# Designs tried in a protein design run: peptides against a protein of PDB entry 8PQO. Part 53

Target 1, 252 residues: chain A of PDB entry 8PQO
Amino acid sequence: VLLKEYRVILPVSVDEYQVGQLYSVAEASKNETGGGEGVEVLVNEPYEKDGEKGQYTHKIYHLQSKVPTFVRMLAPEGALNIHEKAWNAYPYCRTVITNEYMKEDFLIKIETWHKPDLGTQENVHKLEPEAWKHVEAVYIDIADRSQVLSKDYKAEEDPAKFKSIKTGRGPLGPNWKQELVNQKDCPYMCAYKLVTVKFKWWGLQNKVENFIHKQERRLFTNFHRQLFCWLDKWVDLTMDDIRRMEEETKRQ

## One batch from the design tools (peptide; made by RFdiffusion4, then SolubleMPNN)

Design b1_p13_2_s2 (from b1_p13_2, 7 letters changed)
Fold by OpenDDE base, seed 3:
Structure b1_p13_2_s2 (fold): chain B 252 residues (1-252), chain A 13 residues (1-13)
Amino acid sequence: as target 1 above (252 residues)
Amino acid sequence: SKVLDNIRLASTV
């Protein structure tokens, strides 16, 4: 098991982020070629548990059409089905990813708290001390180009170049996080993403767990760069606007 | 794969 807490600081409020996240997920999904093929939505409903209220989703990703024929032919039953269960109770979110074949030998869990701070809280997910001591805190700087792979880099998604017309936020210079404290009119938040990766196959555990973390970090980096650079597209939207957009997208 | 990218986006919500 490998645990890391990714801390993503953004020059937006927790309330703004709720809109921006949903917009950016929808937009990114539209931009992905061949996205949604082999995705089955089993459940999408409100939930209430232990005072937590939110939206629960259960999706299956069927990978049979996405792997080479020889892999499909050799794959055990259920090996190419990935289950994603998500609880969105913003400002808290949890996603659990499992595989039918691997069962308890494979887990990706992503738990996120969105807080109105600069990533300074320790153990925001309230882990036991013995577990918390094994968590690596990883700060993601959306303005740092060195954290972006050259193949992922787009100038229109570069926070160091973008300036919001509607809010005046950006471009984000090298010391933008330190400057936020002095900018009374600029809100800020941190997304604390605790990522738990478990892959129990002998000889491959560390390699696969580290690989998955590398991919998650890449995703979080690119996504939040997009979210910020799309600020002018979503900052004036309400949650009701987002809900309408989601409904319209489901009907197409 | 593009499917893995979609899984990743969904996990960010």
Scores: peptide ipSAE 0.087, ipTM 0.791, DockQ to the pose 0.767; fails the geometry check
Fold by OpenDDE base, seed 5:
Structure b1_p13_2_s2 (fold): chain B 252 residues (1-252), chain A 13 residues (1-13)
Amino acid sequence: as target 1 above (252 residues)
Amino acid sequence: SKVLDNIRLASTV
């Protein structure tokens, strides 16, 4: 098991981020070729449990068409079906990813708290002290180009170049986080993403767990760069606007 | 891999 807490600081409020996240997920999904192909939505309903209230989703990702033919032919039954269960109780979210074949030997869990701070809270997910000692804190800086793979880099998605016309935020210089403390009129938040990766195959555990963390970090980095650079597209939208857009997209 | 890159998790964002 490998645990890391990714801390993503953004020059947006917690309330703004709720809209921006949903918009950016929808937009990024449209940009993916075959975005709906091989995705089955089993459940999409409101839930209330243990004082947590939000939206529950259960999706299956069928990977049979996404892997090479030789992998598909050799894969055991259920090995190419990935289950995603998600509880969105913003500002708290949880996602659990499992595989039908691997069962208890494979888990990706992503738990997120969105807080109106600069990533300074320790153990925001309230882990036991012994478990917390094993968590690596990883800061993601959306303005740092060195954290972006060359193949993922787009100038229109570079926070160091973007200036929001609607809000006046950006561009984000090398010291933007320090400067933000002195800018009373600019809201800020941190997304604390605790990622738990478990892959119980002898000889491959560390390699696969580290690989998954590398992919998650890449995803978080690219997504939040997009979210910020799309600020002018979503900052004036309401939650009702987002819901309407989601309903329209489901009908297409 | 392209497969993992295309799995956009609801809470991953």
Scores: peptide ipSAE 0.085, ipTM 0.796, DockQ to the pose 0.569; fails the geometry check
Fold by OpenDDE base, seed 2:
Structure b1_p13_2_s2 (fold): chain B 252 residues (1-252), chain A 13 residues (1-13)
Amino acid sequence: as target 1 above (252 residues)
Amino acid sequence: SKVLDNIRLASTV
């Protein structure tokens, strides 16, 4: 098991982020080749449990079309089906990713708290001390180009170049996070993303767990760079606007 | 690598 807590600081409020996240997910999904291909939505419903209220989704990612033919032919039954169960009770979210074949030997869990701070809270997910000591805190700086793969880099999605016309936020210089403290008019938040990766396979555990973390970090980095650089597209939208957009997208 | 890169885990971000 490999645990890391990714802390993504953004010059947006927790309330703004709720809109921006949903918008950016929708927008990014449109831009991805085959974004909906092989995704089956089994459940998408409101839930209430233990005082938590939100939206529950259960999706299956069918990877058969995304792997080489020889892999598909040799893959055990269920090995290419990834289940994603997500509980979105913003500002808290939980996602659990499992595989039909691996069962208990594979888990990706992503638990996110969105807090109006600069990523300074320790153990926001309230892990046991023994578990918490094994968690690596990883700060993602959306302005740091060195954290972005060259193949993922786009100038139009570079927070160090982008300036919001609507809000005046950006560009984000090297010390932007420190400067936020002095900018009373600029909201800020941190997404605390505790990622638990378990892959119990002899000889591959560490390799796969580290690989998954690398991919998650990459995803979080790119996504939040987009979210910020798309600020002018979503900052004036309401949650009702987002819901309408989601409904329109479902009809396509 | 490519497989995971193409998985749009929308709920993870």
Scores: peptide ipSAE 0.088, ipTM 0.789, DockQ to the pose 0.516
Fold by OpenDDE base, seed 4:
Order: sequence, then structure tokens, then C-alpha cells
Structure b1_p13_2_s2 (fold): chain B 252 residues (1-252), chain A 13 residues (1-13)
Amino acid sequence: as target 1 above (252 residues)
Amino acid sequence: SKVLDNIRLASTV
């Protein structure tokens, strides 16, 4: 098991982020050719548990069409089906990813708290002290180009170049986080993403767990760069606007 | 793969 807490600081409010996140997910999905292919939504319903209220989703990602024929032919039953269960009780979210074949030997869990701070809270997910000792805190700086793979870099998604016309936020210079503290009118937040990766396969555990974390970090970095650089596209949208956009996307 | 990217995006929400 490998645990890391990714802390993503953004010059947006927790309330703004709710809209921006949903917009950016929808936009990113539209930009993917064949988006939704092999995705089965089993459940999408409100839930209430232990005072937590939100939306529960259960999706299956069928990877059969996304792998080479020889892999498909050799893959055990269920090996190419990934289950995603998500509890969205914003500002708290939890996602659990499992595989039918691997069962308990494979787990990706992503638990996110969105807080109106600069990533200064320790153990926001309230892990046991012994478990928390094993968590690496990883700060993602959306303005730091060195954290972006060259193949993922787009100038239009560079926070160091972007200036929001609607809000006046950006571009984000090297000291933007420090400057933000002094800017009373600029909201800020941190997404604390505790990522638990478990891959119980002898000889491959560390390799796969580290690989998954590398991919998650890459995703979080690119996504939040997009989210910020798309600020002018979503900052004036309401949650009702987002819901309409989601409904329209489901009909396509 | 794009599907893996979609999984990742969904997990980011």
C-alpha cells in the first residue's frame, strides 16, 4: 500500500471550485474522442450517510475495446472491467476504484477535502497517527512548468501565462502563493487529495503502486492547470448551468 | 488510454 496526500492550491474559492471542477471535467471529457465509450453508469443517486449528504455514482469502465486484441484474448474474465464508486458530498469527495478480477488485491482510493486554506492543515482526513506517518505530502504547484510533462504542456493551459479577464487573477508567477496571502480580494483554497494505492502482486507491488501515483499526480496537475486557465469560461456559471450542461452531454 | 484518463477525471471530481 502506498499513500500520498496531494495538496493542490488554487486562487479560487471553495464555492467557485465546485463549479469549475464540474465544468472542467465536462470540457475535458468532450475533448476526448470516443469519450464515454465503454462507460456504463450503474448508479447515479443522492445518498445520505452519517450526516454526509451527496451524490453516489457507480460506473463500470469496460476496457475491452481499449486494449489490443491479444490482451483481450489473454485477459481473465473481469480483468478489463474497472469499477468506480464515488461519493460526492462536496466539499468532501471519495472515489474507490476496483477491478473485478483483482478483487481485494487492487484498490485505488481518492479522498478529497476542499478547504479555504493554503494547504497548511495536517491530517485533514483524520487518519490514525500510525497511518499518517506513512503518508507523503506532495504539493502540486499549477504554475510550476517543471511539474508538467512536455507532451502534456499547452500554452493555453499555462497558469503562468493566463490572465483572467473576468476576475483579474493571473498570471501566476513563481511566488504567486505567497503573494496571494497579501491579496485580500483574491480567494484561495486547497484540495487535499489523499490517494491510497494498493496492488497486491508479488514482485510488482511497488512498481504498479508508484506508477499509479505518478499517473494520478499527472492528472491532478493537468486538470487543475486547465481548471484555472478556463476560469473565464466557468466563473459566471451557476450550478444549475452546470447541471444543464451535464444533461445536454448525456443526450449526445 | 482515453478511458483511463476519463477514470482519472471522474476520480478527480
Scores: peptide ipSAE 0.096, ipTM 0.801, DockQ to the pose 0.784; fails the geometry check

Design b1_p13_2_s3 (from b1_p13_2, 6 letters changed)
Fold by OpenDDE base, seed 2:
Structure b1_p13_2_s3 (fold): chain B 252 residues (1-252), chain A 13 residues (1-13)
Amino acid sequence: as target 1 above (252 residues)
Amino acid sequence: DKLLENIRLASTV
């Protein structure tokens, strides 16, 4: 098991982020080829449990069409089906990813708290001390180009170049986080993403767990760079606007 | 690479 807590600081409020996240997910999904292919939505419903209220989704990702033929032919039954269960109770979110074949030997869990701070809270997910001591805290700086792969880099998605016309936020310089503390009129938040990765296969555990973390970090980095650089597109939207957009997208 | 990204993007919608 490999645990890391990714802390993504953004110059937006927790309330703004709720809109921006949904918008950016929708927009990014449109830009990704095959984003809906092989995705089966089993459940998409409101839930209420233990005082947590939100939206529950259960999706199956069928990877049969996404892997080479020889892999598909050799793959055990269920090995190419990924289950994703997600509880979105913003500002808290939880996603659990499992595989039918691997069962308990494979898990990706992503738990996110969105807090109106600069990533200064320790153990926001309230892990036991013994577990928490094994968690690496990883700060993602959306302005740091060195954290972005060259193949992922787009100038229009560079927070170090972007300036919001509507809000005046940006560009984010090398010391933007420190400067933000002195900018009383600029909201800020941190997304604390505790990522638990378990892959119990002999000889592959560390390799796969580290690989998954690398991909998650890459995803979080790119996504939040987009979210910020798309600020002018979503900052004036309401949650009702987002819901309408989602409904329209589902019909396409 | 792209697979995990697609999974994550699909989960947040």
Scores: peptide ipSAE 0.071, ipTM 0.788, DockQ to the pose 0.518
Fold by OpenDDE base, seed 3:
Structure b1_p13_2_s3 (fold): chain B 252 residues (1-252), chain A 13 residues (1-13)
Amino acid sequence: as target 1 above (252 residues)
Amino acid sequence: DKLLENIRLASTV
């Protein structure tokens, strides 16, 4: 098991982020060709549990068409079905990814708290002390180009170049986080993403767990760079606007 | 790479 807490600081409020996240997910999904192919939505309903209220989704990703024929032919039953269960109770979110074949030997869990701070809280997910001491805190700086793979880099998604017309935020210089504290008119938040990866196959555990973390970090970095650079597209939208957009997309 | 990105993007919708 490998645990890391990714802390993504953004020059937006927690309330703004709720809109921006939903918009950016929808936009990014549109930009990805074939992303919806082989996705089955089993459940999409509101939930209430232990005072937590939100939206629960259960999706299955059928990977049969995404792997070579020889892999598909040799794959055990259920090996190419990935289950994703998500509880979105913003500002808290939890996603659990499992595989039918691997059962308890495979787990990706992503738990996110969105807080109006600069990523300074320790153990925001309230882990036991013995577990928390094994968590690596990883800060993601959306303005740091060195954290972006060359193949992922787009100038129009570079926070170090972007200037929001509507808010005046950006571009984000090398010391933008330190300067943010002195800018009373600029809100800020941190997304604390605790990522738990378990791949319990001998000889492959460390390699696969580290690989998954690398991919998650890459995804979080790119996504939040997009979210910020798309600020002018979503900052004036309401949650009702987002809901309408989601309904329109479902009908398409 | 692209597969994992697609899964993550779809999870937040």
Scores: peptide ipSAE 0.069, ipTM 0.786, DockQ to the pose 0.528
Fold by OpenDDE base, seed 5:
Structure b1_p13_2_s3 (fold): chain B 252 residues (1-252), chain A 13 residues (1-13)
Amino acid sequence: as target 1 above (252 residues)
Amino acid sequence: DKLLENIRLASTV
């Protein structure tokens, strides 16, 4: 098991982020040609459990068409079906990713708290001290180009170049996080993403767990760069606007 | 690469 807490600082408020996140997910999904192929939505409903209230989703990703033929032929039954269960109780979110074949031997869990701070809180997910000491804190700087793979880089998604016309935020310079403390009119938040990766296959555990973390970090980096650079597209939207957009997309 | 990224977009929701 490998645990890391990714801390993504953004020059937006927690309330703004709720809209921006949903917009950016929808936009990213639209930009993926064929990305919806093999996705089955089993459940999408409100939930209430243990004082937590939000939206629950259960999706299956069928990977049969997305892997080489030889992998498909050799894959055991259920090995190419990925289950994603998500609990969105913003500002708290939890996602659990499992595989039918691997069962308890495979887990990706992502737990997120969105807080109106600069990523300074320790153990925001309230882990036991013994567990917390094994968590690596990883800061993602959306303005740092060195954290972006060359193949993922787009100038229109570069926070160091973007300036919001509607809010005046950006571009984000090298010391933008330190400067935020002195900018009373610029809201900020941190997404604390505790990522738990478990891959219990002897000889492959460390390699696969590290690989998955690398992919998660890449995803979080690219997504939040997009979210910020799309600020002018979503900052004036309400949650009702987002819900309407989602309903329109589902009907297509 | 894109497939794993798409699965995780829901983790940000």
Scores: peptide ipSAE 0.087, ipTM 0.795, DockQ to the pose 0.761; fails the geometry check
Fold by OpenDDE base, seed 1:
Structure b1_p13_2_s3 (fold): chain B 252 residues (1-252), chain A 13 residues (1-13)
Amino acid sequence: as target 1 above (252 residues)
Amino acid sequence: DKLLENIRLASTV
């Protein structure tokens, strides 16, 4: 098991982020060709449990068309079906990813708290002290180009170049996080993403767990760079506007 | 690389 807490600081409020996240997910999905192929939505309903209220989703990703033929032919039954269960109770969210074949030997869990701070809270997910000792805290700086792969870099998605016309936020210089403290009119938040990866396969555990973390970090970095650089597209939208956009997308 | 990215793009959260 490998645990890391990714802390993503953004010059937006917790309330703004709720809209921006949903918009950016939808926009990124539209830009991907074939991204929705093999996705089955089993459940999408409100839930209430232990004082937590939100939206529950259960999706299956069928990977049969996404792997080489020889892999498909050799794969055991259920090995190419990935289940994603998500509980969205913003500002808290939990996602659990499992595989039918691997069962308890494979788990990706992503738990996110969105807080109106600069990533300074320790153990926001309230882990046991012994478990918390094994968590690496990883800060993602959306303005740091060195954290972005050359193949992922786009100038129009560079926070160090972008300036919001609507809000006046940006560009983000090397010390932008420290400067936020002095900017009374600029809101800020941190997304605390605790990622738990479990892959129990002899000889491959560490390799696969580290690989998955590398991919998650890459995803979080690119996504939040986009979210910020798209600020002018979503900052004036309401949650009702987002819901309408989602409904329109489902009809296409 | 693209596989994990596609999962996230298709996710609700």
Scores: peptide ipSAE 0.098, ipTM 0.787, DockQ to the pose 0.546; fails the geometry check

Design b1_p13_2_s4 (from b1_p13_2, 7 letters changed)
Fold by OpenDDE base, seed 1:
Structure b1_p13_2_s4 (fold): chain B 252 residues (1-252), chain A 13 residues (1-13)
Amino acid sequence: as target 1 above (252 residues)
Amino acid sequence: DKLLDNIRLASTV
């Protein structure tokens, strides 16, 4: 098991982020060719449990069409079905990813708290001390180009170049996070993303767990760079606007 | 790379 807490600081409020996240997910999904292929939505319903209230989703990703033929032919039954269960109780979210074949030997859990701070809270997910001592805190700086792969880099998605016309936020210089403290009119937040990866196969555990974390970090970095650089597209939208957009997308 | 990206892009969370 490998645990890391990714802390993503953004010059947006927690309330703004709720809209921006949903918009950016929708926009990114539109930009991906075939992004909906092989995705089955089993459940999409409100839930209430242990004082947590939100939206529950259960999706299956069928990977049979997305892997080479020889992999498909050799894969055990259920090995190419990925289950994603998500509990969205914003500002808290939890996603659990499992596989039918691997069962308890495979788990990706992503738990996110969105807080109006600069990523300074320790153990925001309230882990036991013994568990918390094994968590690496990883800060993602959306302005740091060195954290972005060359193949993922786009100038129009570079926070170090972008300036929001609507809000005046950006560009983000090397010390932008420290400067936020002095900018009373600029809101800020941190997404604390605790990622738990379990891959219990002998000889491959560390390799696969580290690989998954690398992909998670890459995704978080690129996504939040996009979210910020798309600020002018979503900052004036309401949650009702987002819901309408989602409904329209489902009808297409 | 694209597989993991696609899984998350389809997620609203």
Scores: peptide ipSAE 0.102, ipTM 0.797, DockQ to the pose 0.568; fails the geometry check
Fold by OpenDDE base, seed 4:
Structure b1_p13_2_s4 (fold): chain B 252 residues (1-252), chain A 13 residues (1-13)
Amino acid sequence: as target 1 above (252 residues)
Amino acid sequence: DKLLDNIRLASTV
């Protein structure tokens, strides 16, 4: 098991982020041609559990069409079906990813708290002290180009170049996080993303767990760069506007 | 890489 807590600091409020996140997911999904192919939504309903209220989703990603033919032919039954269960109780979210074939030998869990701070809270997910000792805190700086793969880099998605016309936020210089403390009119937040990766196959555990973390980090980095650089597109939207957009996207 | 990215876009919601 490999645990990392990714801390993504953003110059937006927790309330703004709720809109921005949903918008950016919708936008990113539109940009991915064929992204909906092989996705089965089993459940999408409100839930209430232990005082937590939110939206529960259960999706299956059927990867058969997304892998080479030889992989499909050699893959055991259920190996190419990924189950995603998500509990969205913003500002808390939890996603659990499992595989039909690997069962308990494979788990990706992503638990996110969105807090109005600069990533200074320790153990925001309230792990046992012994478990918390094994968590690596990883700060993602959306302005740091060195954290972005060259193949992922787009100038229009560079927070170090972007200036929001509507809010006046950006561009984000090297010391932008420190400067936020002095800018009383600029909101900020941190997304604390605790990622648990379990891959129990002997000889492959470390390789696969590290690989998955690398990909998660990449995703979080790129996504939040987009979210910030799209600020002018979503900052004036309401949650009702987002809901309409989601409904339209579901129909496509 | 694209496959993993697509799965994760949904989990980021």
Scores: peptide ipSAE 0.094, ipTM 0.806, DockQ to the pose 0.739
Fold by OpenDDE base, seed 3:
Structure b1_p13_2_s4 (fold): chain B 252 residues (1-252), chain A 13 residues (1-13)
Amino acid sequence: as target 1 above (252 residues)
Amino acid sequence: DKLLDNIRLASTV
């Protein structure tokens, strides 16, 4: 098991982020051609549990059409089905990814708290002290180009070049996080993303777990760069606007 | 690659 807490600081409020996240997910999904193929939505309903209220989703990603024929032919039943269960109770979110074939030998869990701070809280997910000792805190700087793979880099998604017309935020210079404290008119938040990766196959555990973390970090970095650079597209939207957009997207 | 990226994006919601 490999645990890392990714801390993503953004020059937006927790309330703004709720809109921006949903918009950016929808927009990013549209930009990915064929991304919806093989996705089955089993459940999409409101939930209430232990004082937590939100939206629960259960999706299955069927990978049969996405792997080579020989892999599909040799794959055990259920091996190419990935289950994603998500609880969105913003500002808290949890996603659990499992595989039918691997059962308890495979787990990706992503738990996120969105807080109005600069990533300074320790153990926001309230892990046991012994478990928390094994968590690496990883800060993601959306303005740092060195954290972006060359193949992922787009100038229009570079926070160091973007300036919001509507809010006046950006471009984000090298010391933008330190400067936020002095900018009374600029809100800020941190997304604390605790990522738990478990892959219990002997000889592959460390390699796969580290690989998954690398991919998650890449995703979080690129996504939040997009979110910020799309600020003018979503900052004036309401949650009702987002809901309408989601409904329209589901009908396409 | 694209499918895996979409799965990952969904995990951020």
Scores: peptide ipSAE 0.089, ipTM 0.798, DockQ to the pose 0.779
Fold by OpenDDE base, seed 5:
Structure b1_p13_2_s4 (fold): chain B 252 residues (1-252), chain A 13 residues (1-13)
Amino acid sequence: as target 1 above (252 residues)
Amino acid sequence: DKLLDNIRLASTV
């Protein structure tokens, strides 16, 4: 098991981020050619459990068409079906990813708290002290180009070049986080993403767990760069606007 | 690379 807490600081409020996240997920899903192919939505309903209230989703990703033929031929039954269960109780979110074949030997869990701070809270997910000692805290700086792979880099998605016309936020310079403390009119937040990866195959555990963390970090980095650079597209939208857009997209 | 990159987990976003 490998645990890391990714801390993503953004020059947006917690309330703004709720809209921006949903918009950016929808936009990025549209940009993926064939992204909906092989995705089955089993459940999409409101839930209430242990004082947590939100939206629950259960999706299956069927990967049979997305892997090479030789992998498909060698894969055991259920090995290419990935289950994603998500609980969105914003500002708290949880996602659990499992595989039908691997069962308890495979788990990706992502738990997120969105807080109106600069990533300074320790153990926001309230882990036991012994477990918390094994968590690496990783800061993602959306303005740091060195954290972005060259193949993923787009100038229109670079926070160091973007300036919001509607809000006046950006561009984000090398010391933007320090400068933000002195800018009383600019809201800020941190997304604390605790990622738990378990892969219990002998000889492959460390390699696969580290690989998954590398992919998650890459995803978080690129997504939040997009979210910030799309600020002018979503900052004036309401949650009702987002819901309407989602309903329109589901009908297509 | 493309397969894992394209699985946008609702919480990962």
Scores: peptide ipSAE 0.087, ipTM 0.803, DockQ to the pose 0.559; fails the geometry check

